# Peptides against a protein of PDB entry 5OK6, part 11

Target 1, 215 residues: chain A of PDB entry 5OK6
Amino acid sequence: ELPGLDSQWRQIENGESGRERPLRAGESWFLVEKHWYKQWEAYVQGGDQDSSTFPGCINNATLFQDEINWRLKEGLVEGEDYVLLPAAAWHYLVSWYGLEHGQPPIERKVIELPNIQKVEVYPVELLLVRHNDLGKSHTVQFSHTDSIGLVLRTARERFLVEPQEDTRLWAKNSEGSLDRLYDTHITVLDAALETGQLIIMETRKKDGTWPSAQL

## One batch from the design tools (peptide; aimed at target 1 H131 N132)

Design b1_p11_7_s2 (made by RFdiffusion4, then SolubleMPNN; from b1_p11_7, 5 letters changed)
Fold by OpenDDE base, seed 2:
Structure b1_p11_7_s2 (fold): chain B 215 residues (1-215), chain A 11 residues (1-11)
Amino acid sequence: as target 1 above (215 residues)
Amino acid sequence: SAAALEAWSAL
């Protein structure tokens, strides 16, 4: 059953679980398409539950570039294209109005950057490959705050690398040059890694030589 | 380089 309109407004816009609550690192927030959210605001502020302003189910269709992988469109702007809601508020709206059939929720995490907390709407998608099989990529999402060490561990896991095998990473630049990722303690952000960038995992040979030493 | 990637795929 839908709560009273004033109760909906207070629960979503105000209070400890409302839209204006402080961001906290690691928390989940959800995107809501701006037009739907504005329609909901108009509905609950109108004071008439039988109003033609009823928003219907949440529909984020305009935020997606495709309905296959449910990837977001590039260049979406908070406050213009979407509103961010904390998990509690999102779950209330979904419980009250529903979500469009087949659409996944757009869940994102709060990350801690120097001097700012932000909802990371666009995690970095890296193309992980092995040096000897560049045609078989694994796309994996990483936070900008994730370490290169995590990227390396993830690559090792994805390629079923044995613990005794020594591995290192290279990033392919836009110009086609290769940069070795020497420091595994820096972040994806510090390494300036970008979505769609090819990351090559090199495995050390049994003879103790690196494949790249022959290039 | 792109040539380096091609050379790597041959290893």
Scores: peptide ipSAE 0.046, ipTM 0.758, DockQ to the pose 0.779
OpenDDE base, seeds 1, 3, 4, 5: peptide ipSAE 0.041, 0.041, 0.042, 0.040; ipTM 0.753, 0.751, 0.753, 0.748

Design b1_p11_7_s3 (made by RFdiffusion4, then SolubleMPNN; from b1_p11_7, 8 letters changed)
Fold by OpenDDE base, seed 3:
Structure b1_p11_7_s3 (fold): chain B 215 residues (1-215), chain A 11 residues (1-11)
Amino acid sequence: as target 1 above (215 residues)
Amino acid sequence: SMEALLRWSAL
């Protein structure tokens, strides 16, 4: 059942799990299209539940670039294109108004940056390949806060590298040259890795030499 | 470079 308008406002805006709740690392937040949310605000603030300002079901269609992969459009801005709600608030709105048929929720995680929590709306999709077979790739999503060490471990797992095999990473830069990722303790953000960037896993030869030494 | 990548794929 749809709660009273004042109850809706208090629960979504001013509740313990409301929109203004502090961000906590690892928590899930959800995107809501800005125009829908503003219409909902006007509806609940109007005090008339029978008003023509009823927002209808949540429709995030304008945030997606396609309805096949459900990828977000590039360059969306918080407060202009969408609002962010904690999981509890999102689930309340969905239960009250519904979500447009066939649309997935837009769930994102809170990440910890130096002295700042942020909802990571655009995690990084890296194209992982082996040095000797650049035509076979695995696209894998990473947080900006993930270490290069995690990227390397993930690449090893995807390519079924044996534990005794020694591996390292290279990134193709904007100039088309290769930069070795020496420090595995820095983050994806620190390494300035971008979505669609080619990451090459090099495997050390049994003779102890590196393939890249022959370039 | 692209040439370097092509050489690497051949190793």
Scores: peptide ipSAE 0.048, ipTM 0.777, DockQ to the pose 0.782
OpenDDE base, seeds 1, 2, 4, 5: peptide ipSAE 0.038, 0.039, 0.036, 0.042; ipTM 0.745, 0.750, 0.742, 0.761; seed 4 fails the geometry check

Design b1_p11_7_s4 (made by RFdiffusion4, then SolubleMPNN; from b1_p11_7, 8 letters changed)
Fold by OpenDDE base, seed 1:
Structure b1_p11_7_s4 (fold): chain B 215 residues (1-215), chain A 11 residues (1-11)
Amino acid sequence: as target 1 above (215 residues)
Amino acid sequence: PEQELLEWSKL
């Protein structure tokens, strides 16, 4: 059953778990398509539950570039294309109005950047490959706040590298050359890694030499 | 640049 219109407005906009609440690192927020949200605002502000302004179910179709992988369109802008809601507010709206059949929720995490919290709408998708098999890539998502050490560990796991094998990373830069990722403590953001970038995991040979030393 | 990737593909 739908709550009263004033109760809906207070819960979503002004509640302790409302849209304007402070961001906290690690929390989940959800995207809502802007036109639907504006229709909902008009409905609850109108004061008539039987109004023709009823928003219907949440439909985020216009935010997706495909209905197979449910990837977001590039270049979406907060406040123009979508609104961000904390998990509690999102779950209330879904319980009241429903979500379009077959659509997944668009869940994103709050990350801690220097001097600001932000909902990370676009995590970095890296193409992980081995130095000896560049044709077999694993696409993996990382936060901008993830360390290069995590990227290396993830690559080792995906390629089933044994614990005793020594490995290191190289990034293909925009000029097409390879930059070695020496510092594993810096973040994906600090390393300026971008979506679609090729990351090569090099494995040390049993003789103690690196394959790249022969290049 | 593309030559380096080609050289890696030969390792």
Scores: peptide ipSAE 0.032, ipTM 0.715, DockQ to the pose 0.704
OpenDDE base, seeds 2, 3, 4, 5: peptide ipSAE 0.032, 0.029, 0.030, 0.029; ipTM 0.716, 0.703, 0.701, 0.703

Design b1_p11_8 (made by RFdiffusion4)
Pose (drawn by RFdiffusion4):
Structure b1_p11_8 (pose): chain A 215 residues (1-215), chain P 11 residues (1-11)
Amino acid sequence: as target 1 above (215 residues)
Amino acid sequence: SWLEEFKAAFS
């Protein structure tokens, strides 16, 4: 059952429960298509529960590239294309109005940057492959703030690399050559990695030589 | 076979 209009307003907009919730690293926020949010706002501020301004189910279809991979469209601007809600507010809105059938929520996380916290709406999607098959990829989203060491550990896990196997990473650049990702302590941002980039994990041979010594 | 293809995969 729907809460009253003022109750909905307080839950979604205010304090710890709503949009005013402070940004804390690691917390989840969700994207809501702006038109739907504005319609909900007009409804809850209008004083009439029976109004035709009732927004209906949340539908973020215009925010997705397609329904094959459900990727968020690039180039979206907060306040123009979408509004961010904390996880609780999103949960409440979905429980009240429903979410379009078959459509995934768009969940993003708060990250720490040198002097600010922000929701990372566009993490870096990397294609992780082993050197022997450059077409067999695990597509994984990493934060700009994740380390290259995390990228390596993730690639190892995704490919079920055994503990005794030694592995290291390369990145294929826009010129089609390879840049070695030497330092595992730096971040994806420091390494200037971009979405869609191919990350190649090579495995040391049993004799101690590396496949890349052949390049 | 794959190593030769790997060598040729890059600029």

Design b1_p11_8_s1 (made by RFdiffusion4, then SolubleMPNN; from b1_p11_8, 7 letters changed)
Fold by OpenDDE base, seed 5:
Structure b1_p11_8_s1 (fold): chain B 215 residues (1-215), chain A 11 residues (1-11)
Amino acid sequence: as target 1 above (215 residues)
Amino acid sequence: SAMEAFINSFN
């Protein structure tokens, strides 16, 4: 059942629990397509529940580049293409209006950057490969705030590397050369890793030498 | 290429 229009507005737009609430690291926020949201605003501000401005079910179709992986289009901008809602507000809207059948919610996490919290709309997708089999890649999503150590651990897990095996990472840079990710304590952001970037996991040989040492 | 050189270093 749809609440009163004023009640809807208060639940969604308030600064305490709604759209304007402070960001908190680790919390989930959801994207809502801008046009739908604006129509909803017009509807609830209009004061007539029977208005032709009824927004219908939430439909984020225009935010997706595909309906297979449900990847977001590149270059979407908050306030222009979408609005961000905290989980509670999102769930209210979904309960009231529904979500387009088959569409997943666009859930994103708040991350803590040095001087700001933000909703990480575009986590980094890295292409993880082994040095001896570049043809087999694992695409894995990471936060910009994740450490290189986490990337390494994830790579080890995906490639079923045993704990006693030593591994290290290389990143293919924009110039086509490879840079060793020596410091595992820096973040994905600090290392300037980007979506689609190739990350090579090198495994130390049983003789204690590194394959790349022959350079 | 730098990539080829690196790859070759593993072989």
Scores: peptide ipSAE 0.031, ipTM 0.704, DockQ to the pose 0.180
OpenDDE base, seeds 1, 2, 3, 4: peptide ipSAE 0.029, 0.026, 0.026, 0.030; ipTM 0.704, 0.665, 0.685, 0.723

Design b1_p11_8_s2 (made by RFdiffusion4, then SolubleMPNN; from b1_p11_8, 7 letters changed)
Fold by OpenDDE base, seed 1:
Structure b1_p11_8_s2 (fold): chain B 215 residues (1-215), chain A 11 residues (1-11)
Amino acid sequence: as target 1 above (215 residues)
Amino acid sequence: SAMAAFRASFA
């Protein structure tokens, strides 16, 4: 059952716990398609619960590029294509109106950047490969705030590298050459890594030499 | 070869 229209408005738009709530790193926020949200606003502001302006179930279909992996379309803009809601507000709306059958929620995390908190709508998707098998890539999602060290550990795990084996990373740059990622303590953002970028994991040979040194 | 392609990426 739907709560009163004024109660809905206060619960979702309240600055302390609703849409205007301060961002906190690690918290989950959810995307809502803009037209649906505007329809909901019109409905609850209209004052008639039986109004023809009833928004129906949440449908984010227009935000997805595919219904297989449920990836977002590129270039979506907050306030134009979608609205961001904190987890509590999202769950209330889903409870009241439902979500389109079979459609997953669009959950994103708040990240801490040097000067601001932001909901990371587009995490970085990197293509991880081994130096001796460039044709077999693993696509893995990383936060801009993740360290290069985490990227390396993730690559080692995906390729089942033994703990005693030494590895390092190279990034393919926009010019097609390789840049070595020397500092594993900097972030994906600091390294300016981008979605679709190829990251090559090099494994040191048993003789102590690196394959890249044998050019 | 994959190794040749890897080495070529350093040019």
Scores: peptide ipSAE 0.134, ipTM 0.848, DockQ to the pose 0.486
OpenDDE base, seeds 2, 3, 4, 5: peptide ipSAE 0.035, 0.033, 0.035, 0.035; ipTM 0.741, 0.734, 0.743, 0.746

Design b1_p11_8_s3 (made by RFdiffusion4, then SolubleMPNN; from b1_p11_8, 7 letters changed)
Fold by OpenDDE base, seed 4:
Structure b1_p11_8_s3 (fold): chain B 215 residues (1-215), chain A 11 residues (1-11)
Amino acid sequence: as target 1 above (215 residues)
Amino acid sequence: SAMEAFINSFA
């Protein structure tokens, strides 16, 4: 059942679970397509529940690049293309209006950056490969706040590297050369890793030498 | 080879 229009407005905009609530690291927020949200605003502000301004089901179709992987379009801007809602507000809207059939929610996490908390709309998608098989990649998403150590562990897991095997990472830079990721304690952000960047996991040879040492 | 491509990526 739909709450009263004023109640909806208060719950979504001004409640403890409202759009304007402070961001908290680790919390889930959801994207809502801007036009739908504006239509909803107009509806609840209009004061007529039977208004032709009824927004219908939430439809985020325009935010997606594809309906297979449900990847977001690049370059979406908060306040222009979408609004961010905390989980509770999102769930209220979904319960009231529904979500377009087949569309997944666009859930994102609040991350803590050095000077700001932000909803990470675009996690970093890295192309993980092995040094000996550059043609076989695993695309994996990482937070900007994830450590290089996590990237390495993830690569090891994806490639089924045995615990006794020693591995290290290289990043292909913009110049086409490889930069070794020496410090595993720095973040993806600190390492300036970008979406689509090739990350090469080098595995130490049984003889104790590194493949790259042959250079 | 994949290794050659790897090696060439260091150049």
Scores: peptide ipSAE 0.030, ipTM 0.676, DockQ to the pose 0.501
OpenDDE base, seeds 1, 2, 3, 5: peptide ipSAE 0.029, 0.027, 0.027, 0.027; ipTM 0.695, 0.700, 0.698, 0.689

Design b1_p11_8_s4 (made by RFdiffusion4, then SolubleMPNN; from b1_p11_8, 7 letters changed)
Fold by OpenDDE base, seed 1:
Structure b1_p11_8_s4 (fold): chain B 215 residues (1-215), chain A 11 residues (1-11)
Amino acid sequence: as target 1 above (215 residues)
Amino acid sequence: SEMEKFINSFN
């Protein structure tokens, strides 16, 4: 059963779990398609539950580029294409109106950047490969705030590298050449890594030499 | 080879 229209408005916009609440690192927020949200606003502000402005179920179809992997379209803008809601508000709306059948929620995390918190709508997808098998890639998603060390650990795990094996990372740059990622303490953002970028994991040989040393 | 591709990709 739908709550009263005023109660809906207060819960979603002005409540402790409302749209305008402060962002906190690690929290989950959800995207709602802008037109649906505006329709909902018009409905609840209209004061008539039987109004023709009833928004129906949440449908984020226009935000997706595909219905297989449910990837977001590129270049979506907050306030223009979508609205961000905290988890509690999202779950209320889904409970009240439903979500389009078969469509997944668009959940994103709040990240801590220098002097600002932000919902990370577009995490970085890196293509991880081994130096001796460049044709076999693993696509892995990382936060901009993740360290290069985490990227390295993730690559080691995906390629089943033994603990005693030594590894290091290279990034393919825009010119098509390789830059070594020496500092594992900097973030993906600091390293300016981008979605679709190739990251090569080099494994040291048993004789103690690096494959790249043969230059 | 894959190794040659790797080596040739260096700056």
Scores: peptide ipSAE 0.059, ipTM 0.760, DockQ to the pose 0.472
OpenDDE base, seeds 2, 3, 4, 5: peptide ipSAE 0.054, 0.041, 0.050, 0.053; ipTM 0.760, 0.744, 0.757, 0.768

## One batch from the design tools (peptide; aimed at target 1 L178 P211 Q214)

Design b1_p12_1 (made by RFdiffusion4)
Pose (drawn by RFdiffusion4):
Structure b1_p12_1 (pose): chain A 215 residues (1-215), chain P 12 residues (1-12)
Amino acid sequence: as target 1 above (215 residues)
Amino acid sequence: GTFKEELEKWNS
């Protein structure tokens, strides 16, 4: 059952429960298509529960590239294309109005940057492959703030690399050549990695030689 | 080597 209009307003907009919730690293926020949010706002501020301004189910279809991979469209602007809600507010709104059938929520995380916290709406999507098959990829989203060491550990896990196997990473650049990702302590941002980039994990041979020594 | 061959195939 729907809460009253003022109750909905308090839950979604205010304090710890709503949009005013402070940004804390690691917390989840969700994207809501702006038109739907404005319609909900007009409804809850209108004083009439029976109004035709009732927004209906949340539908973020215009925010997705397609329904095959459900990727968020690039180039979206907060306040213009979408509004961010903390996880609790999103949960409440979905429980009240529903979410379009078959459509996934758009969940993003808060990250720490040198002097600010922000929701990372566009993390870096990397294609992780082993050197022996550059077409067999695990597509994984990493934060700009994740380390290259995390990228390596993730690639190892995704490919079930055994503990005794030694592995290291390369990045295929826009010129079609390879840049060695030497330092595992730096971040994806420091390494200037971009969404869609191919990350190649090579494995040391049993004799100690590396496949890349042949390049 | 296998790696080189995969790179050549990829850049083709």

Design b1_p12_1_s1 (made by RFdiffusion4, then SolubleMPNN; from b1_p12_1, 7 letters changed)
Fold by OpenDDE base, seed 4:
Structure b1_p12_1_s1 (fold): chain B 215 residues (1-215), chain A 12 residues (1-12)
Amino acid sequence: as target 1 above (215 residues)
Amino acid sequence: SVLEEQLRKLNS
């Protein structure tokens, strides 16, 4: 059963546990399509539960570019295309109205940037490859706050690199050249890595030489 | 490979 309209508003739009609460790093937030949310606002503000303004089930279809991988469309803007709700508020709305059948929730994490917390709506999707087999990529999402060291570890894991094998990363830049990722302690953001960027894992040869070394 | 050539050019 739906709670009272005033109760719904208070549970979703409050500054302590609702939409207006402070962001905290590591917490999950959820995207809600803006038009649905505005319809819900109009419904609960109208004071009539039988109003024609009833929003129906949550439908985020317009936020997705595909229904296979459930990738978000590029260039979505908070407040224009979607609103962000903390997990508790999202779960309330889903429990009250339901979510469109087959749609996954759009869960995102709060990240800590140097001077601000932000919900990371668009993690960086990197194409991980081995230096000797560019045709076999692993697409992996990373936070902007993840270290290059994590990218390297992830690449090693995906390619089943043995612990004794030495590896390093290169990034293909927009000019088509390769930039070596020397510092593994910097973040994906600091390295200016972008979605769709090719990251090449080079494995050291048994003779101790690197494939990239000039002969 | 094309990549090895690209990598070699970078180390040059």
Scores: peptide ipSAE 0.046, ipTM 0.724, DockQ to the pose 0.122
OpenDDE base, seeds 1, 2, 3, 5: peptide ipSAE 0.046, 0.033, 0.031, 0.040; ipTM 0.744, 0.713, 0.704, 0.725; seed 3 fails the geometry check

Design b1_p12_1_s2 (made by RFdiffusion4, then SolubleMPNN; from b1_p12_1, 8 letters changed)
Fold by OpenDDE base, seed 1:
Structure b1_p12_1_s2 (fold): chain B 215 residues (1-215), chain A 12 residues (1-12)
Amino acid sequence: as target 1 above (215 residues)
Amino acid sequence: SVLAEQLKELNS
């Protein structure tokens, strides 16, 4: 059963637990398509539950690039294309109105940047490859706040590298040259890594030489 | 580097 319209408005829009609540690092937030949300606002503010302004089920179809991988379209803007809701508010709306059949929720995490907390709508997708098999990539998502050390560990895990094997990373830059990622303590953001960027894991040879040093 | 040459070949 749908709660009263005033109760819905207070629960979703209140500054303590609703849309206006402070962001906290590690919390889950959800995207809602802007037109649906505006229709819902009009419905609950109208004061008539039988109004023709009933929003129906949540449908985020216009935010997706495809219905196979459920990737977001590029260049979506908060407040124009979507609104962000905390997990509790999202789950209330889904329980009241439903979500379009077969459509996944668009869950994102709050990240902490040096001077601001932000919902990370677009995590960085890196193409991980081995130096000796550049044609076989693994696409992996990382936060902008993840360390290069985490990227290296993830690459080692995906390629089943043994603990005793020594490895290092290279990034392909915009000029097509390779930049070595020396500092593993800096973030993906600090390293200016971007979605679709090729990251090469180099494995040290058994003779103690690096493949890249043999020129 | 050998890696840079291999990457150039993949982009050609």
Scores: peptide ipSAE 0.074, ipTM 0.780, DockQ to the pose 0.408
OpenDDE base, seeds 2, 3, 4, 5: peptide ipSAE 0.067, 0.057, 0.053, 0.055; ipTM 0.757, 0.769, 0.755, 0.759

Design b1_p12_1_s3 (made by RFdiffusion4, then SolubleMPNN; from b1_p12_1, 8 letters changed)
Fold by OpenDDE base, seed 4:
Structure b1_p12_1_s3 (fold): chain B 215 residues (1-215), chain A 12 residues (1-12)
Amino acid sequence: as target 1 above (215 residues)
Amino acid sequence: SVLEEQLRKLNE
């Protein structure tokens, strides 16, 4: 049984625990397709539970570019394509209306940027490769707030690099040249890394020289 | 490799 329409509105739209609540770093928020959400708003604002405006199950299908990896379409805009709900509000809606069968929830994290909290809808997807085998890539998502050090550690883990092996990172830039990621303490954002960017992990040779060193 | 050569040029 659905709760009363006024109760639904209060649970979802309130400024304390609902859609309008302040963002807090590390919290999970969820995307809801805009048309569905607007239909829900119309339903609960109509005051008639038997209204033809009943929204049905949550369906975010239009937000996905594929149903295999469940990647979001590029260029989605908050307020136009989707709304963001905190975890509690999302779970209420799912419990009341259900989620389309087989469709995963679109969970995202609040991140702390220098001047603002933001739900990170689009983490940076990097293509991690080894310097000697560009054909073997690991695609990994990173927060804009993650350090280059984390990217390096992740690359080492994915490629099963032994602890005694020394490694460093290069980024292929838009011009096709390589930029050395010297500072491992800066963030992905600070390094201006972008989705789809190739990140090359160079492994030091046993003789102590780097593959990139001049002969 | 081609990449190693590119990396080498960056160290010049």
Scores: peptide ipSAE 0.073, ipTM 0.733, DockQ to the pose 0.114
OpenDDE base, seeds 1, 2, 3, 5: peptide ipSAE 0.037, 0.037, 0.034, 0.034; ipTM 0.721, 0.713, 0.707, 0.706

Design b1_p12_1_s4 (made by RFdiffusion4, then SolubleMPNN; from b1_p12_1, 6 letters changed)
Fold by OpenDDE base, seed 1:
Structure b1_p12_1_s4 (fold): chain B 215 residues (1-215), chain A 12 residues (1-12)
Amino acid sequence: as target 1 above (215 residues)
Amino acid sequence: SVLAEQLEKLNS
């Protein structure tokens, strides 16, 4: 059963637990398509539950690039294309109105940047490859706040590298050159890594030499 | 870069 319209408005828009609540690192937030949300606002503010302004089920179809991988379109803007809701508010709306059949929720995490907390709508997708098999990539998502050390560990895991094998990373830059990622403590953001960027994992040879040093 | 061309050659 749908709660009263004033109760819906207070629960979703209240500054303590609703849309206006402070962001906290590690929390889940959800995207809602802007036109649906505006229709819902008009419905609950109208005061008539039988109004023709009833929003129907949540439909985020216009935010997706495809219905196979459910990737977001590029260049979506908060407040123009979508609104962000905390997990509790999202789950209430889904419980009351439903979500379009077969459509996944658009869940994102709050990240902490040096001077601001932000919902990370677009995590970085890196193409991980081995130095000796550039044609076989693994696409992996990382936060901008993830360390290069995490990227290296993830690459080692994906390629089943043994603990005793020594490895290092190279990033292919926009000029097509390779930049070595020496500092593993800096973030993906600090390293200026971008979606679609090729990251090459080099494995040290059994003779103790690096493949790149023999070139 | 020489290194990129060289890594491409290692896979050729």
Scores: peptide ipSAE 0.034, ipTM 0.720, DockQ to the pose 0.246
OpenDDE base, seeds 2, 3, 4, 5: peptide ipSAE 0.030, 0.030, 0.031, 0.031; ipTM 0.699, 0.694, 0.690, 0.706; seed 4 fails the geometry check

Design b1_p12_2 (made by RFdiffusion4)
Pose (drawn by RFdiffusion4):
Structure b1_p12_2 (pose): chain A 215 residues (1-215), chain P 12 residues (1-12)
Amino acid sequence: as target 1 above (215 residues)
Amino acid sequence: PKYAEDFPHIPS
């Protein structure tokens, strides 16, 4: 059952429960298509529960590239294309109005940057492959603030690399050559990695030599 | 420069 209009307003807009909730690293926020949010706003501010301004189910279809991979469209601007809601507000809105059938929520995290916190709407999607098959990829989203060491540990897990196997990473650049990702302590941002980039994990041979020595 | 297309041709 729907809460009253003022109750909905308080839950979604105010304090810890709503849009005014402070940004804390690691917390989840969700994207809501702006038109739908504005329609909900007009409805809850209108004083009429029976109004035709009732927004109906949340439908974020215009925010997705397609329904094959459900990737968020690039180039979206907060306040123009979408509004961010904290996880609780999103949960409440979905429980009240529903979410378009078959459509995934768009969940993003808050990250810490040198002097600010922000929701990372566009993390870096990396294609992780082993050197022996450059077409067999695990596509994984990493934060700009994740370390290269995390990228390596993730690649190892995704490919079920055994503990005794030694592995290291390369990145294929736009010129088609390879840049060695030497330092595991720096971040994806420091390494200037970009979405869609191929990250190659090579495995040391049993004799101690590396496949890349042949390049 | 090193190239990724050369990897599948390297014996294990």

Design b1_p12_2_s1 (made by RFdiffusion4, then SolubleMPNN; from b1_p12_2, 4 letters changed)
Fold by OpenDDE base, seed 3:
Formats: structure tokens, sequence, C-alpha cells
Structure b1_p12_2_s1 (fold): chain B 215 residues (1-215), chain A 12 residues (1-12)
């Protein structure tokens, strides 16, 4: 059964626990398609639960680029294309109205940036390759707050690099040349790494030389 | 500048 319209509004729009609540690092937030949310707002503000303004089930279909991988479309804008809700508010709406059958929730995490909290709607997808096999890529998702050291460890794990093997990273820049990722303590954000960027893991030779040193 | 394709030129 649906709660009263005023109760719905208060639970979802309450500045302490709803849409306007402060972001907290590590919390889950959810995307709701903007037109559906506006329809819901109109419904609950109308004061008539039997009105023709009933929003129906949540349908985020327009936010997805495909129904196979359920990836978001590029360039979506908060407040224009979607609204962000904290987990509690999202779960209330799903409980009240349902979610379109077979459609996954769009869950995102709050991350801590140097001066702000942000819901990371678009984590960075990197193309990881080995220097000696550029044709075999592994696409891996990272937070902007993840360290280059984590990217390196992840690459080593994906390529089954033995602990005694020494490795380092190169990033293909916008000019098409390679930049060495020297500092492994900086973040993906600090390194200005972007989705679709090629990251090359170079493995040190048994003779102690780097392959790239022969160039 | 070094390019990704330059790694393909390195003898194994």
Amino acid sequence: as target 1 above (215 residues)
Amino acid sequence: PMYAEDFEKIPE
C-alpha cells in the first residue's frame, strides 16, 4: 500500500535523510530518470492519490545505452537527465512504485575528492594491456579516487604476474604518445586518466633491463 | 616521444 502523499514527499525530499541530505563517502546513491521523478513530484504535490498523474513503476530505460551491459549513456547531467537519491529514499520509491521488470538499479558510490563529496556516476574504465601483447586488453573499472598503485596491482593480477616480476605503467595520452606513471601514490584523477584510455603494463626483463630502454 | 606501437619493435 502506498503511504500518504505528504508522507512520501517528506521521506524523499527531507533535507536530513532524503534527496537533499549531505553526501557521505562510501554511501550508495541511486539514479532516477528525471521525467519519472518529476511525474512523481507532480503526483504527490497534487494531493489526489487517485489522479491521472500517477507515475507508474520507475523506468530508467532512457538512461541506459544498452540492455546487455546496462551501461549509462555518456554525458548525462544531474538535474536534467536524472535525480540522485540516497539508498533509503530509492528503496522507498521502489517499494511503493516498483522498478521496470528486468531493469537493474543504477547504484553509484559517494567518493571523497579534495574539497567535496561527489556521487561518482561515471567511474573510469581503463584498457589494460601488456607491452608485449597490445592486442589483448582487459577493461577494468576504477574510481577517480583509486591510486595508480591499485591500477598497477590490478593489472598484475589480471595478467598473472608473479610477485618477483617488476612492472610499471604507461598511459597513452591525448597526443597518442606514452606518459610514464611514475608516482603510484597519486589518484586516477590526479593522473588525469580517462575512460577508454590505454594503460600499458611494462614488465622488466630477466636481465634487469626495461624493454622500453631499448628504444 | 614514445608510442604504444614502439613496443612492437622491441625484440623479445
Scores: peptide ipSAE 0.549, ipTM 0.950, DockQ to the pose 0.774
OpenDDE base, seeds 1, 2, 4, 5: peptide ipSAE 0.546, 0.548, 0.545, 0.546; ipTM 0.949, 0.950, 0.949, 0.949

